# Ledger of designs, part 113: peptides against a protein of PDB entry 3C66

Target 1, 189 residues: chain A of PDB entry 3C66
Amino acid sequence: KSWANLFEKNDFFFRYKFYLEITAYTRGSDEQHLKWSGLVESKVRLLVMKLEVLAGIKIAHPFTKPFESSYCCPTEDDYEMIQDKYGSHKTETALNALKLVTDENKEEESIKDAPKAYLSTMYIGLDFNIENKKEKVDIHIPCTEFVNLCRSFNEDYGDHKVFNLALRFVKGYDLPDEVFDENEKRPSK

## One batch from the design tools (peptide; made by RFdiffusion4, then SolubleMPNN)

Design b2_p22_5_s2 (from b2_p22_5, 9 letters changed)
Fold by OpenDDE base, seed 5:
Structure b2_p22_5_s2 (fold): chain B 189 residues (1-189), chain A 22 residues (1-22)
Amino acid sequence: as target 1 above (189 residues)
Amino acid sequence: EIEPIIVIEGKDSPAKVIFKPK
């Protein structure tokens, strides 16, 4: 099957046992988020290249499109909760305590002017070389370099009250609900 | 069978993949 078929949404989230989630968070304006998330997204390809050359990684394939979401986020504690709970099916139900911003509700007065947290999430599908069973695959170096590259681009991105960047490893069965269509069955364990 | 275990050190921290036998 050609590389082109790998990037169809319907197959990507069923193809791999493991995924790396890269989420850019912004508690501020949509303009701030657009700049921050755009920067992070532009650097994902460099991270993929660094992952692919690791002996324990057989395949590192990025999904082509980010997933976008936003929540009403009135407090710093809410922002910390979003960063803690987002990105895993096991924990994402805690986010139901917050108001999700949608195209249908974004113009409501109570939502329009409310403080918001914006999220942009990129996914990398991972396949590991099983023959290196005794070897630890350490992705610390390439991931740290990636985070440092993003954070150092502008001094403003050092403000963790506004800008955050999380890298999360998940199994296919623990991917967030947002990656599946309504008619798709979540991968089993 | 060996299954990789993923250790996450923090929100901004890289993860480590450890292969353990099932």
Scores: peptide ipSAE 0.028, ipTM 0.650, DockQ to the pose 0.092
Fold by OpenDDE base, seed 3:
Structure b2_p22_5_s2 (fold): chain B 189 residues (1-189), chain A 22 residues (1-22)
Amino acid sequence: as target 1 above (189 residues)
Amino acid sequence: EIEPIIVIEGKDSPAKVIFKPK
């Protein structure tokens, strides 16, 4: 398949067995999220470069578009729940307890003025050289460096009540529903 | 420093790494 096909949503999320999800969370304003997520997104290429040089990683390929979502988030506990449950098909159903903000409902008074959590998620498809080996690839260092780079860019991003960043290692069969079209079946185990 | 928290739901499950301050 051509490299161009890897940027088609339908091919990318079936192409790899493993994905690294990078989610920027903001419990605050849309403007705050735009700045935070934009920063995180701008640094993903640097993470990819650091992953690619690891001997155990054959390919680290970023999906070019973020996935955007927002929820009514009245409490800090709700914000923690979002961070815990988001990014896995197994756990994402817990998010149904929260009101998803949509273009259809965003102007409703109860939603418009409600505290919100904003999410922007970037995906990196991973192919490993050691898939058949008991050896583990440690991606901790490049991931930590990435998080530190993002968090240290502005002192405001040190406020974990507002700004968060999570990395999730996910298998293709456990990708969130958001990455698939309505007519697509998720990969099997 | 940021301490990574690894959330593992099972042996073959995805792992989530959450970075929180120490």
Scores: peptide ipSAE 0.028, ipTM 0.616, DockQ to the pose 0.185; fails the geometry check
Fold by OpenDDE base, seed 2:
Structure b2_p22_5_s2 (fold): chain B 189 residues (1-189), chain A 22 residues (1-22)
Amino acid sequence: as target 1 above (189 residues)
Amino acid sequence: EIEPIIVIEGKDSPAKVIFKPK
């Protein structure tokens, strides 16, 4: 199947057993998030290239469309909670305690001027060369290099109160609900 | 069946994937 078919949402989140989630977080303005997430997104291809050359990685395929969400985030504790709970089906229900910002509610007075956390998430599907039981794949190096590359671009991105970047390794059955359509059944274990 | 075990070292870095036989 051509590279083009990998970008179709429907099969991508069923195709791999493992995914790397890359989430850019911003507790600030939409403009700040646009700059931050745009930078992170622009570097994802470099991460993919670094992953693909690892002997233990057979395939590293990015899903090119980011998933965007935003929450009313009145406290730093809420921001920490978002970063802890987001990106896993097991924990994402905790986010229901926060007000999700939608196109329908964004103009409400209680939401419009409220502090917000913005999230942009990129996904990389991973297939590993499992034949050698003793093979260790050190994805820490390319991931750390990626994070450093993003955060070093601007001094402001060093402020963890505003800007965060998380990489989460997730199994297909534990992907967030956002990646599936209403009619799609979540992958089984 | 071999399952990868991921050692998580922190929020900023997904850690090493270690393949262990089931």
Scores: peptide ipSAE 0.029, ipTM 0.649, DockQ to the pose 0.094; fails the geometry check
Fold by OpenDDE base, seed 4:
Structure b2_p22_5_s2 (fold): chain B 189 residues (1-189), chain A 22 residues (1-22)
Amino acid sequence: as target 1 above (189 residues)
Amino acid sequence: EIEPIIVIEGKDSPAKVIFKPK
């Protein structure tokens, strides 16, 4: 299949056993988040390039569209919880304790003026060179370089109370529900 | 088969992921 065919959502999230999730978090304004997430998104291709040159990585394929979500986030502890629980099907149910902001509820008085955490998540599908049975693949270095690149771009992005960036390695069966349509069954283990 | 070893270092630190071929 051509690389172009892998940009279809339904194929992409079933194609790989492994995914790297890149989530930009912002507890602040939507404007702050747009700037932060936009920066992170703009650098994802650089991370992909660094991953692709690793001997153990056969394919590092980015999904080109971010997934957007936002939660009412009254406290710093709530923000910590979001960062801990988001990005895995096993843990995402804990987020039900927070109010998800939707198009249907965003104008409610209790939501409109509430502090919010914004999330933008990019996905990279990973395929590994299994045949090289002796090679360990360590993605820590390119991922760390990516985080440092994003964080160092503006001094404001060093404020962890507002801006956060997480990279999570996730198996296909443990992808968040948001990546699947209602009629799609998540991959099995 | 590939068995990943995952070390989560923190929120802004990427998980260290080492894949060991089986």
Scores: peptide ipSAE 0.031, ipTM 0.668, DockQ to the pose 0.099; fails the geometry check

Design b2_p22_5_s3 (from b2_p22_5, 10 letters changed)
Fold by OpenDDE base, seed 2:
Structure b2_p22_5_s3 (fold): chain B 189 residues (1-189), chain A 22 residues (1-22)
Amino acid sequence: as target 1 above (189 residues)
Amino acid sequence: EIEPIIVINGKDSPAKNIFKPK
């Protein structure tokens, strides 16, 4: 299948059993998030290149479109909750305690001027070259280098009250609902 | 299919599948 078919949403999230999620978080303005997420997104290809050369990784394919979401985030505890719960189907239901910002509600007075957390999530599909379940694949160094590369771009990105970055290893059956269309069945275990 | 043991955090990190360095 051509590279073009890897960028079709519907096949990408069924093609792999394993994914690496890269989420940029911003508790601040939309402008701050646009700068932060745009930077993170611009560096994902470098992470992919570092993952592809690892002996235990057969394939690392990025999905090139970010998933965007935002929540009303009145407290720092809410922001920590978002960062803990987002990116897994098992835990994402906790986000229902927060108001999701949508195109339909963003102009409501209670939402428009409310503190927000913005999220941009990139996905990397992973195929492994392992023969045994006890075989470890260490991706710590590439992930560390990636985070350092993003954080070092501007000193303001060192403010963890505003800017956060997380990488999550997720199984295909535990991907967030956002990656599937209404007519798509979630992958089974 | 064989599931890998992913190491994403340093040896002393309790979280095995989330990397959020401070």
Scores: peptide ipSAE 0.562, ipTM 0.904, DockQ to the pose 0.425
Fold by OpenDDE base, seed 4:
Structure b2_p22_5_s3 (fold): chain B 189 residues (1-189), chain A 22 residues (1-22)
Amino acid sequence: as target 1 above (189 residues)
Amino acid sequence: EIEPIIVINGKDSPAKNIFKPK
């Protein structure tokens, strides 16, 4: 199958058993998030290149489009909860306690001026060169280098109250609902 | 089905699939 067929959303989230999620978080303005997420997105290809050269990784394939979401985020504790719970189907239901910002509700008085957390999530599909279930693949160094590269770009990105970056390893059956269309069935375990 | 043990936090903790450095 040509690389071109890997860029179709529907095939991408069913093709791999494993994914690395890169989420840029911003508790601040839309402008702050646009700058931060745009920077993170611009560096994902460098992370992919570092992952591909690891002996345990056969394939690291980025999905080209970010997923965007935003929540009303009144407190720092809410912001920590978003960062802890987002990116897994098992845990994302905890975010139902927060108000999701949508195109339909964004102009509501209770939402418009409320503190918000913005999320941009990039996905990397992973295939591994492993022989047994106990084989370890260490991706700590590439992930650390990636985070450092993003954070070092501007001193303002050192403010963890505003700007955060998380990488999550997720199984295909535990991908967030946002990656599937309404007519698509979630991958089985 | 073969699944890797992913180390993302620099520690042998298969339970920590999230890397969020401070």
Scores: peptide ipSAE 0.550, ipTM 0.904, DockQ to the pose 0.480
Fold by OpenDDE base, seed 1:
Structure b2_p22_5_s3 (fold): chain B 189 residues (1-189), chain A 22 residues (1-22)
Amino acid sequence: as target 1 above (189 residues)
Amino acid sequence: EIEPIIVINGKDSPAKNIFKPK
């Protein structure tokens, strides 16, 4: 059974209280982003395998489809802002200062030729095997190995002005709006 | 409900929920 058949989109973001978000960022061409994001996505399964063997993790289930967005990104500061603010409902409102690229506006002259930041985000639902609220689950090593694996594939991916990769631990109530349909209610605390 | 303390940035780093290594 493929992972894709295990989770319907509508249930995945309500099933877990905790998620690990993996976002590939590219400030460059669509072609550059396609290569970078495709590589990152291809390695997510390896991260899942490394998370599943940790004593404090009961379940690590990837959502199989990436979420994709792009923004007009005229400056390096805008690119850093995207990387800082994206992936949390608490902070994503800061992205409203940027022009979201859509199918409706992508052919506008002001958008078509503008510098862009592309984002592809993968989600891993997490369930923990902990008995005490003070119990620490350290995922640093698996996350480091994953980033190193992605960055080492091509030397061009060492250019942090173009290619970035971030992992974010997020509670279900703080997931970005992009994961919910218009008719879906965000999980409560 | 029991919430874990997640460490993503290593032992010597402040508790941050974002990992973006340089």
Scores: peptide ipSAE 0.562, ipTM 0.904, DockQ to the pose 0.431
Fold by OpenDDE base, seed 3:
Structure b2_p22_5_s3 (fold): chain B 189 residues (1-189), chain A 22 residues (1-22)
Amino acid sequence: as target 1 above (189 residues)
Amino acid sequence: EIEPIIVINGKDSPAKNIFKPK
């Protein structure tokens, strides 16, 4: 398959068995989220470069487009719940307790004036150079350096009540529903 | 297929697959 086909959404989320998800969260304004998510997105390439040089990683391929979502987020507990549950098919159903903001409902007065959590999620497809099922691949240092780089860019990003960043290692069969089109079947276990 | 044990939280155990440093 040509490299061009890897940019088709449909092939990327079936191409790899493993993914690293990078989600930028903002409980605040759309402007705050745009700045935060844009910064995080701009640094993903540096994370990829740091992952690719690890002996256990054969390929780290970023998907070029973020996935955007927003929820009505009345409380800090709701915001923590979003951060805990988002990014896995096994847990994302818990988000159904929150109101998803859509283009159809965003102008409703109850939604327009509500506190919101904004999410921007980047995906990295991973292939590994491992010989046995017990081989460990440690990605802690690259992930830590990435988070520190994003957080240190502006002192305002140190406010965990507003700005958060999480990285999740996910198997292809446990990717969120958002990555698949309506006509696509989720990879089996 | 061979699956890696991913360490993301700096713990030498199969830790949470989520890294959210505070």
Scores: peptide ipSAE 0.558, ipTM 0.905, DockQ to the pose 0.470

Design b2_p22_5_s4 (from b2_p22_5, 10 letters changed)
Fold by OpenDDE base, seed 1:
Structure b2_p22_5_s4 (fold): chain B 189 residues (1-189), chain A 22 residues (1-22)
Amino acid sequence: as target 1 above (189 residues)
Amino acid sequence: EIEPIIVIEGKDSPAKVIFNPK
């Protein structure tokens, strides 16, 4: 299968058993999020390159487009909850307690000027090269370099009350609903 | 079948993959 097919949503989220999710969070303005998420997204390719050269990783393929969402986020506790619950099908139902911002509701008076949390998520499909069940793959170095590269770009990104960056490892059957179309069946375990 | 387990120590922390049998 050609590399070009990996850039289409068609089977990307069915192709791999494992995914690395990279989520940029912003509790602030849309402009702040645009800058932060754009930076993070611009560095994902570098992370992929570093992952691909690890002996235990056979394939690391990025999905080319971010998934974007935003929630009304009145409190810091809500923001922590979003960061804890987002990115897993097992836990994402907790987000139903928050108001999802949509194109249809964004102009409502109760939503328009409300504090918001913005999310942009990039996905990397992973295939592992392991011969021994006791073999470990340490992604410490590439992940550390990636986080440092993003967080050090601007001093404002050190404010964890506003800007956050999370990496989550998930199995294909536990991917968030956002990656599937309504007519697609979630992968089974 | 071997399943990797990722250990993430924090939101901005690197991860380790540990392979375990099903």
Scores: peptide ipSAE 0.165, ipTM 0.663, DockQ to the pose 0.101
Fold by OpenDDE base, seed 2:
Structure b2_p22_5_s4 (fold): chain B 189 residues (1-189), chain A 22 residues (1-22)
Amino acid sequence: as target 1 above (189 residues)
Amino acid sequence: EIEPIIVIEGKDSPAKVIFNPK
């Protein structure tokens, strides 16, 4: 399949055993999130480039479309919960305790002016050059550099009460439900 | 600053999640 086909949803989330999820979080305005997520998204290609040159990584392919969601987020504890639970099928059910903002409900008085957490998630499919369990790949450096690059762009992005960035390593069977269509079966272990 | 080290030990090994701590 051509490299272009990797940017289509079709089988991207079935192609790899491993994924790196990059989620930009904003507890604030949609404008704040647009700026923050846009910055993060603009830097993902640099992370991919840094991952690709690691000897233990055979493939690092980005899915180019971000996944967007927002929740009513009344408290800081709710915001912490979102950051802890989002991005894994094992834990994402906890998000059902929060009100998901949708196009259908966003104009409701109880939602419109409510504090919100915005999420934008990018995915990188990973294939590794690891033959045995003693071999290891350290992605700490490129991930740290990526986070520092994003956070250092504007001093406001240092405010962890508003802006957060998470990188989650997940297996294909533990991807969030959002990446699959209704007719798609989740990958098995 | 990110403190966690993400290391994948073997092809099937889990890796730690990196969060930006407060």
Scores: peptide ipSAE 0.062, ipTM 0.635, DockQ to the pose 0.213; fails the geometry check
Fold by OpenDDE base, seed 3:
Structure b2_p22_5_s4 (fold): chain B 189 residues (1-189), chain A 22 residues (1-22)
Amino acid sequence: as target 1 above (189 residues)
Amino acid sequence: EIEPIIVIEGKDSPAKVIFNPK
């Protein structure tokens, strides 16, 4: 398959067994989120480069477009819940307890001025070069370096009450529903 | 299957890395 085909949504999320999800969270203004997520997204290529040099990683391929969502987030507990539950098909149903902000409802008075959590998620498809099932690849180092790079860019990004950054290792069968079209079936285990 | 080494961090960690086991 050509590299161009890997940027098609339906091909990319079936191409790999493993994915790294990079989610920028903002509980604040849309402007704050645009700055934060834009920064994170701009640095993803650096993470990819760091992953690619690991002996156990054959391919680290980013999906080029972020997935965007936002929720009414009235409490800090809700914000923690979002961060815990988002990014896995097994747990994402918990997000149904929150009001998803949509183009259809964003102008409603109850939503317009409500506290919001904004999410921008980038995906990296991973192919490992591991012959022995007992071999392990440590991706913690490059991931931590990436987080530190993003967090250190501006002092404001150190405020975990507002800005968060999560990296989730996910198997293809456990990808969030957002990555699939309505007519697509998620990969099997 | 492949078992990457991933450190799961708490909510107060500057980095949150999550592994979703099978």
Scores: peptide ipSAE 0.033, ipTM 0.626, DockQ to the pose 0.144
Fold by OpenDDE base, seed 5:
Structure b2_p22_5_s4 (fold): chain B 189 residues (1-189), chain A 22 residues (1-22)
Amino acid sequence: as target 1 above (189 residues)
Amino acid sequence: EIEPIIVIEGKDSPAKVIFNPK
């Protein structure tokens, strides 16, 4: 199969059993989010390179495009809830308590000027060289280096009330609904 | 300094999730 086929949406989210999700969060302006998410996205390739050299990782392939979403986020508690619940099919239904911003509703007066949380999510498909269930793969070092690289780029990115970054390890059957088209079936366990 | 830890124990085990400290 052509290397290009690995980056087609329909194949990518069915190809791997495991995924690393990298989500940049911003509770602020669209401009703030554009800068923050753009920075995070630009560094994902460096994380991939560090993951690929780990003995326990056979493959680490990034999906080429981010997934973008935004919610009305009136409180700090809502922002914490988004960060806790987003990125897993098991927990994402809790986000239904918040108003999703869409192209259809973004110009509504109640939404247009409301505080928002912006999300940009990158995915890395993972294949492991693990023979026994007792074997461990520790990705702490490359993940820490990645987070520190992003956070240290600008002093403003140290403000956790505005800017956040999360890495979530997820199984293919527990990927968020956003990665699948309406005609696609979620992978089974 | 943020010290996120994702440890995968075995092929089918869930890994720890990393969030920024609050």
Scores: peptide ipSAE 0.039, ipTM 0.630, DockQ to the pose 0.198

Design b2_p22_6_s1 (from b2_p22_6, 7 letters changed)
Fold by OpenDDE base, seed 5:
Structure b2_p22_6_s1 (fold): chain B 189 residues (1-189), chain A 22 residues (1-22)
Amino acid sequence: as target 1 above (189 residues)
Amino acid sequence: ELEIEIKKGESNSVLKAKGHKA
Protein backbone atom coordinates (compact mmCIF):
# COMPACT_ATOMS: atom_id res chain seq x y z
CA LYS B 1 0.00 0.00 0.00
CA SER B 2 1.53 3.32 -1.10
CA TRP B 3 2.73 5.81 1.56
CA ALA B 4 0.31 8.23 -0.16
CA ASN B 5 -2.76 6.44 1.27
CA LEU B 6 -1.44 6.99 4.82
CA PHE B 7 -1.84 10.76 4.32
CA GLU B 8 -5.50 10.76 3.37
CA LYS B 9 -7.22 13.23 5.70
CA ASN B 10 -9.99 10.77 6.58
CA ASP B 11 -7.67 8.06 7.92
CA PHE B 12 -5.19 10.36 9.66
CA PHE B 13 -7.50 11.75 12.38
CA PHE B 14 -8.83 8.25 13.20
CA ARG B 15 -5.47 6.44 13.03
CA TYR B 16 -3.92 7.71 16.27
CA LYS B 17 -5.17 8.01 19.85
CA PHE B 18 -2.92 11.01 20.45
CA TYR B 19 -2.01 14.10 18.48
CA LEU B 20 0.33 17.02 18.88
CA GLU B 21 -1.19 20.22 17.52
CA ILE B 22 1.15 23.02 16.47
CA THR B 23 -0.65 26.33 16.03
CA ALA B 24 0.93 29.51 14.74
CA TYR B 25 -1.09 32.59 15.73
CA THR B 26 -0.83 36.07 14.24
CA ARG B 27 -2.77 39.15 15.31
CA GLY B 28 -1.81 41.42 12.43
CA SER B 29 -1.73 41.30 8.64
CA ASP B 30 -2.15 38.31 6.34
CA GLU B 31 1.41 38.96 5.11
CA GLN B 32 2.77 38.76 8.66
CA HIS B 33 0.89 35.51 9.17
CA LEU B 34 2.09 34.00 5.89
CA LYS B 35 5.72 34.60 6.90
CA TRP B 36 5.24 33.33 10.46
CA SER B 37 3.16 30.24 9.65
CA GLY B 38 5.42 29.38 6.71
CA LEU B 39 8.44 29.46 9.03
CA VAL B 40 6.70 27.26 11.64
CA GLU B 41 5.55 24.79 8.98
CA SER B 42 9.08 24.58 7.55
CA LYS B 43 10.42 23.48 10.98
CA VAL B 44 7.78 20.80 11.77
CA ARG B 45 9.94 18.11 10.11
CA LEU B 46 12.74 18.86 12.59
CA LEU B 47 10.30 18.40 15.49
CA VAL B 48 9.12 15.07 14.01
CA MET B 49 12.72 13.85 13.79
CA LYS B 50 13.31 14.80 17.44
CA LEU B 51 10.10 13.04 18.55
CA GLU B 52 10.83 9.83 16.60
CA VAL B 53 14.13 9.26 18.44
CA LEU B 54 12.43 9.29 21.87
CA ALA B 55 12.32 5.74 23.29
CA GLY B 56 8.66 6.07 24.27
CA ILE B 57 7.50 7.20 20.79
CA LYS B 58 6.88 4.49 18.21
CA ILE B 59 5.55 6.82 15.50
CA ALA B 60 5.44 10.57 14.98
CA HIS B 61 3.55 11.18 11.74
CA PRO B 62 2.92 14.73 10.46
CA PHE B 63 -0.21 15.62 8.56
CA THR B 64 0.98 17.30 5.38
CA LYS B 65 -1.44 20.26 5.20
CA PRO B 66 -2.13 23.04 7.70
CA PHE B 67 -5.61 23.98 8.81
CA GLU B 68 -6.17 27.69 8.23
CA SER B 69 -8.68 29.86 10.08
CA SER B 70 -9.11 33.49 11.04
CA TYR B 71 -11.28 35.43 13.49
CA CYS B 72 -12.19 39.03 13.99
CA CYS B 73 -10.05 39.91 17.00
CA PRO B 74 -10.78 43.45 18.22
CA THR B 75 -9.00 43.15 21.61
CA GLU B 76 -5.93 41.58 23.21
CA ASP B 77 -8.30 39.68 25.53
CA ASP B 78 -9.99 38.13 22.48
CA TYR B 79 -6.57 37.05 21.21
CA GLU B 80 -5.74 35.44 24.57
CA MET B 81 -9.14 33.72 24.54
CA ILE B 82 -8.51 32.30 21.05
CA GLN B 83 -5.16 30.88 22.16
CA ASP B 84 -6.74 29.42 25.32
CA LYS B 85 -9.82 27.85 23.70
CA TYR B 86 -8.64 26.76 20.23
CA GLY B 87 -7.45 23.22 19.51
CA SER B 88 -9.81 21.25 21.78
CA HIS B 89 -13.37 20.12 21.12
CA LYS B 90 -14.08 20.63 24.82
CA THR B 91 -13.28 24.35 24.67
CA GLU B 92 -13.68 25.43 21.01
CA THR B 93 -17.37 26.36 21.50
CA ALA B 94 -16.14 29.49 23.29
CA LEU B 95 -14.85 30.70 19.90
CA ASN B 96 -18.48 30.99 18.72
CA ALA B 97 -18.51 34.35 20.54
CA LEU B 98 -16.09 35.63 17.86
CA LYS B 99 -16.77 36.25 14.19
CA LEU B 100 -15.14 33.56 12.06
CA VAL B 101 -13.82 35.01 8.80
CA THR B 102 -15.02 33.01 5.80
CA ASP B 103 -14.82 33.38 2.03
CA GLU B 104 -18.46 34.51 2.11
CA ASN B 105 -18.00 37.29 4.68
CA LYS B 106 -14.37 38.47 4.21
CA GLU B 107 -15.44 41.37 1.94
CA GLU B 108 -18.04 42.74 4.39
CA GLU B 109 -16.96 46.22 5.54
CA SER B 110 -17.27 45.25 9.22
CA ILE B 111 -14.87 42.31 8.68
CA LYS B 112 -12.55 43.58 5.93
CA ASP B 113 -10.97 46.35 8.01
CA ALA B 114 -11.34 44.63 11.40
CA PRO B 115 -8.29 43.44 13.37
CA LYS B 116 -7.84 39.71 12.78
CA ALA B 117 -6.21 36.75 14.42
CA TYR B 118 -4.91 34.22 11.90
CA LEU B 119 -4.33 30.58 12.82
CA SER B 120 -2.36 27.88 11.04
CA THR B 121 -2.50 24.46 12.69
CA MET B 122 -0.30 21.46 11.94
CA TYR B 123 -0.97 17.99 13.36
CA ILE B 124 1.38 15.17 14.35
CA GLY B 125 -0.15 11.76 15.02
CA LEU B 126 1.57 9.95 17.89
CA ASP B 127 1.83 6.25 18.68
CA PHE B 128 3.54 5.41 21.95
CA ASN B 129 5.63 2.38 22.80
CA ILE B 130 4.84 2.24 26.50
CA GLU B 131 5.27 -1.13 28.20
CA ASN B 132 4.25 0.30 31.55
CA LYS B 133 1.19 2.60 31.65
CA LYS B 134 3.04 4.54 34.38
CA GLU B 135 5.92 5.44 32.07
CA LYS B 136 5.84 9.08 31.06
CA VAL B 137 7.24 10.11 27.71
CA ASP B 138 8.58 13.60 28.13
CA ILE B 139 8.13 15.55 24.91
CA HIS B 140 8.78 18.88 26.67
CA ILE B 141 12.42 19.14 25.53
CA PRO B 142 11.89 18.71 21.76
CA CYS B 143 8.78 20.92 21.91
CA THR B 144 10.67 23.69 23.75
CA GLU B 145 13.57 23.45 21.31
CA PHE B 146 11.08 23.77 18.45
CA VAL B 147 9.40 26.87 19.93
CA ASN B 148 12.78 28.49 20.59
CA LEU B 149 13.93 27.68 17.05
CA CYS B 150 10.86 29.35 15.53
CA ARG B 151 10.84 32.42 17.82
CA SER B 152 14.58 33.09 17.53
CA PHE B 153 14.50 33.17 13.72
CA ASN B 154 13.54 36.86 13.62
CA GLU B 155 13.41 39.45 16.42
CA ASP B 156 9.88 40.46 15.27
CA TYR B 157 8.62 36.99 16.29
CA GLY B 158 9.46 37.90 19.90
CA ASP B 159 6.42 40.24 19.93
CA HIS B 160 3.80 38.14 21.73
CA LYS B 161 1.14 40.77 20.99
CA VAL B 162 1.42 39.80 17.32
CA PHE B 163 3.07 36.38 17.02
CA ASN B 164 2.34 33.31 19.10
CA LEU B 165 3.07 29.61 18.90
CA ALA B 166 1.32 26.88 20.86
CA LEU B 167 1.79 23.14 21.05
CA ARG B 168 -1.15 21.14 22.40
CA PHE B 169 -1.27 17.46 23.25
CA VAL B 170 -4.77 16.15 22.54
CA LYS B 171 -6.60 12.84 22.42
CA GLY B 172 -8.32 11.87 19.17
CA TYR B 173 -11.78 12.27 20.72
CA ASP B 174 -10.92 15.87 21.69
CA LEU B 175 -9.61 17.03 18.29
CA PRO B 176 -11.27 20.21 16.93
CA ASP B 177 -14.33 19.79 14.68
CA GLU B 178 -12.37 21.28 11.73
CA VAL B 179 -10.39 18.05 11.24
CA PHE B 180 -13.52 15.97 10.54
CA ASP B 181 -15.71 16.11 7.46
CA GLU B 182 -19.48 16.66 7.91
CA ASN B 183 -20.15 12.96 7.29
CA GLU B 184 -17.48 11.77 9.76
CA LYS B 185 -18.24 10.70 13.30
CA ARG B 186 -15.85 11.93 15.98
CA PRO B 187 -13.78 9.14 17.61
CA SER B 188 -15.18 7.79 20.88
CA LYS B 189 -13.33 8.08 24.18
CA GLU A 1 7.49 30.11 33.03
CA LEU A 2 6.96 28.04 29.93
CA GLU A 3 4.57 25.60 31.56
CA ILE A 4 5.02 23.05 28.83
CA GLU A 5 2.92 20.61 30.77
CA ILE A 6 2.63 18.11 28.01
CA LYS A 7 1.67 15.76 30.81
CA LYS A 8 0.93 12.36 29.39
CA GLY A 9 -2.75 11.56 29.69
CA GLU A 10 -4.15 15.04 30.23
CA SER A 11 -6.13 16.18 27.24
CA ASN A 12 -5.49 19.88 26.60
CA SER A 13 -1.93 20.03 27.83
CA VAL A 14 -1.01 23.27 26.08
CA LEU A 15 2.53 24.29 25.61
CA LYS A 16 1.89 28.00 25.74
CA ALA A 17 5.00 29.86 24.88
CA LYS A 18 4.17 32.61 27.33
CA GLY A 19 6.40 35.40 26.23
CA HIS A 20 8.48 36.76 28.99
CA LYS A 21 7.07 40.14 29.58
CA ALA A 22 10.20 42.13 29.33
Scores: peptide ipSAE 0.050, ipTM 0.692, DockQ to the pose 0.259
Fold by OpenDDE base, seed 1:
Structure b2_p22_6_s1 (fold): chain B 189 residues (1-189), chain A 22 residues (1-22)
Amino acid sequence: as target 1 above (189 residues)
Amino acid sequence: ELEIEIKKGESNSVLKAKGHKA
């Protein structure tokens, strides 16, 4: 049975207290982003397998569908801001200063020809097996191996002006609004 | 409460999660 058949969207983002967000960023063409995000997505299963073998991790479950967004991104500073603010409910409101690209506005002349930042975000729900409150789970090694695997696939993916990859650890109450339907209440602390 | 510190590493946007269960 595929992981996709185990979790409907609505149950997944309420199921865990903790999530690992994996965001592929591209400031370039849609074609560049499709190649980059598709590569990153194809490697998520390997990260899950490496997380599952850690003694402090009881469960690592991927949500199989990426979340897609794009912004008008005229400057490198805007691109840095997107990477800093995206992926947390506490900070995502700063993205309202940028023009979100939508199906309704994408053909507007001012948006069509504008430089864009593309985002593809994948989620891993985490359940921890920590008996002792002093136990540490260090996911740095699996995450570093994953980033290195993605970045080393093609030399072009070394260009941080175009291609970026972020992993973010987020509590369920601080997930971005994009993961919830309009009628869903965000998890409480 | 499990506090997991994830710092961006210097060269790669790799988050080091230091999970402390409070």
Scores: peptide ipSAE 0.047, ipTM 0.657, DockQ to the pose 0.094; fails the geometry check
Fold by OpenDDE base, seed 4:
Structure b2_p22_6_s1 (fold): chain B 189 residues (1-189), chain A 22 residues (1-22)
Amino acid sequence: as target 1 above (189 residues)
Amino acid sequence: ELEIEIKKGESNSVLKAKGHKA
């Protein structure tokens, strides 16, 4: 099956048991986020190439589109909470304490002028050459190299108060709700 | 060291790069 058929949204989040989530976080302006997320997104292909050559990885397939979200983020603690809770269905409900910015509410005065955290999330579907459930694949090296590459691109991206980057390993049944359409059922365990 | 020990079965290994200060 051609790579082109792998990028249908509906099959991608059901195809793999495991995903690597790459989230670029920005607590700042839309312009800052656009530059940061665009940089991260541009480097994801390099991460994929580094993952594909690992003996324990059979397949690493990027999803082609980022998932975009933004929250009202009044405090640094809120920003830390977003980074802790986002990217897992088990923990994402904690984000309900924050105001999600939507196209419907973005023009509300209380939201328009509020400090925001912006999130752009890229997904890599992973298939492993591991028969034994006790075997581990270490993806630390390529992931660390990727983050260092992104963070070192511009000195401004060293400011953790504004710019953050997280890589999260997630099971398909623990993917965030955002990846599924309203009529789609989350994968079972 | 961001140990992403991807144990088969551990979801939520988060690699947060603590920025190297240049």
Scores: peptide ipSAE 0.058, ipTM 0.704, DockQ to the pose 0.280; fails the geometry check
Fold by OpenDDE base, seed 2:
Structure b2_p22_6_s1 (fold): chain B 189 residues (1-189), chain A 22 residues (1-22)
Amino acid sequence: as target 1 above (189 residues)
Amino acid sequence: ELEIEIKKGESNSVLKAKGHKA
């Protein structure tokens, strides 16, 4: 099966039981976010390569396109809330308290000049070669190295008030709604 | 120390890079 067929959205989010979500957060300008998210995206392939060589990972397949979203984010607490709640179907409903920025509303006076949090989320589908249910694949090391690689690229990316990076291990049934089309049924447990 | 706890099997293990303030 060609790599190309793995990147069809609809099949990708049903193919794996487990996903690694990589979210770049920026509370700042769109330009700051583009630089930050673009850097993170450019490094995802290196993370994939490091995951693929781990004992107990059979497959690590990146989804090719980031998911982009932005919220009006007037406070630091709102930004912390976004980072806590985003990336899981169980918690993402808390984001409804924030105004999602859309192409339709971005020019509204209340939104245009408002502080924003930008999010770019990349997904890696994971298949584990676990012979024994007790075998824990530790992905901490490659994930930490990835975060350090991204954060150390520019000193500005050390500012956690502006730039954040989260990796979330998620089951397919707990993926955010954004990964499914309206006609798609979320995977069951 | 970036405490990246990816607990296998727990949905919602978030690896927050807690930036140590140097």
Scores: peptide ipSAE 0.058, ipTM 0.701, DockQ to the pose 0.249; fails the geometry check

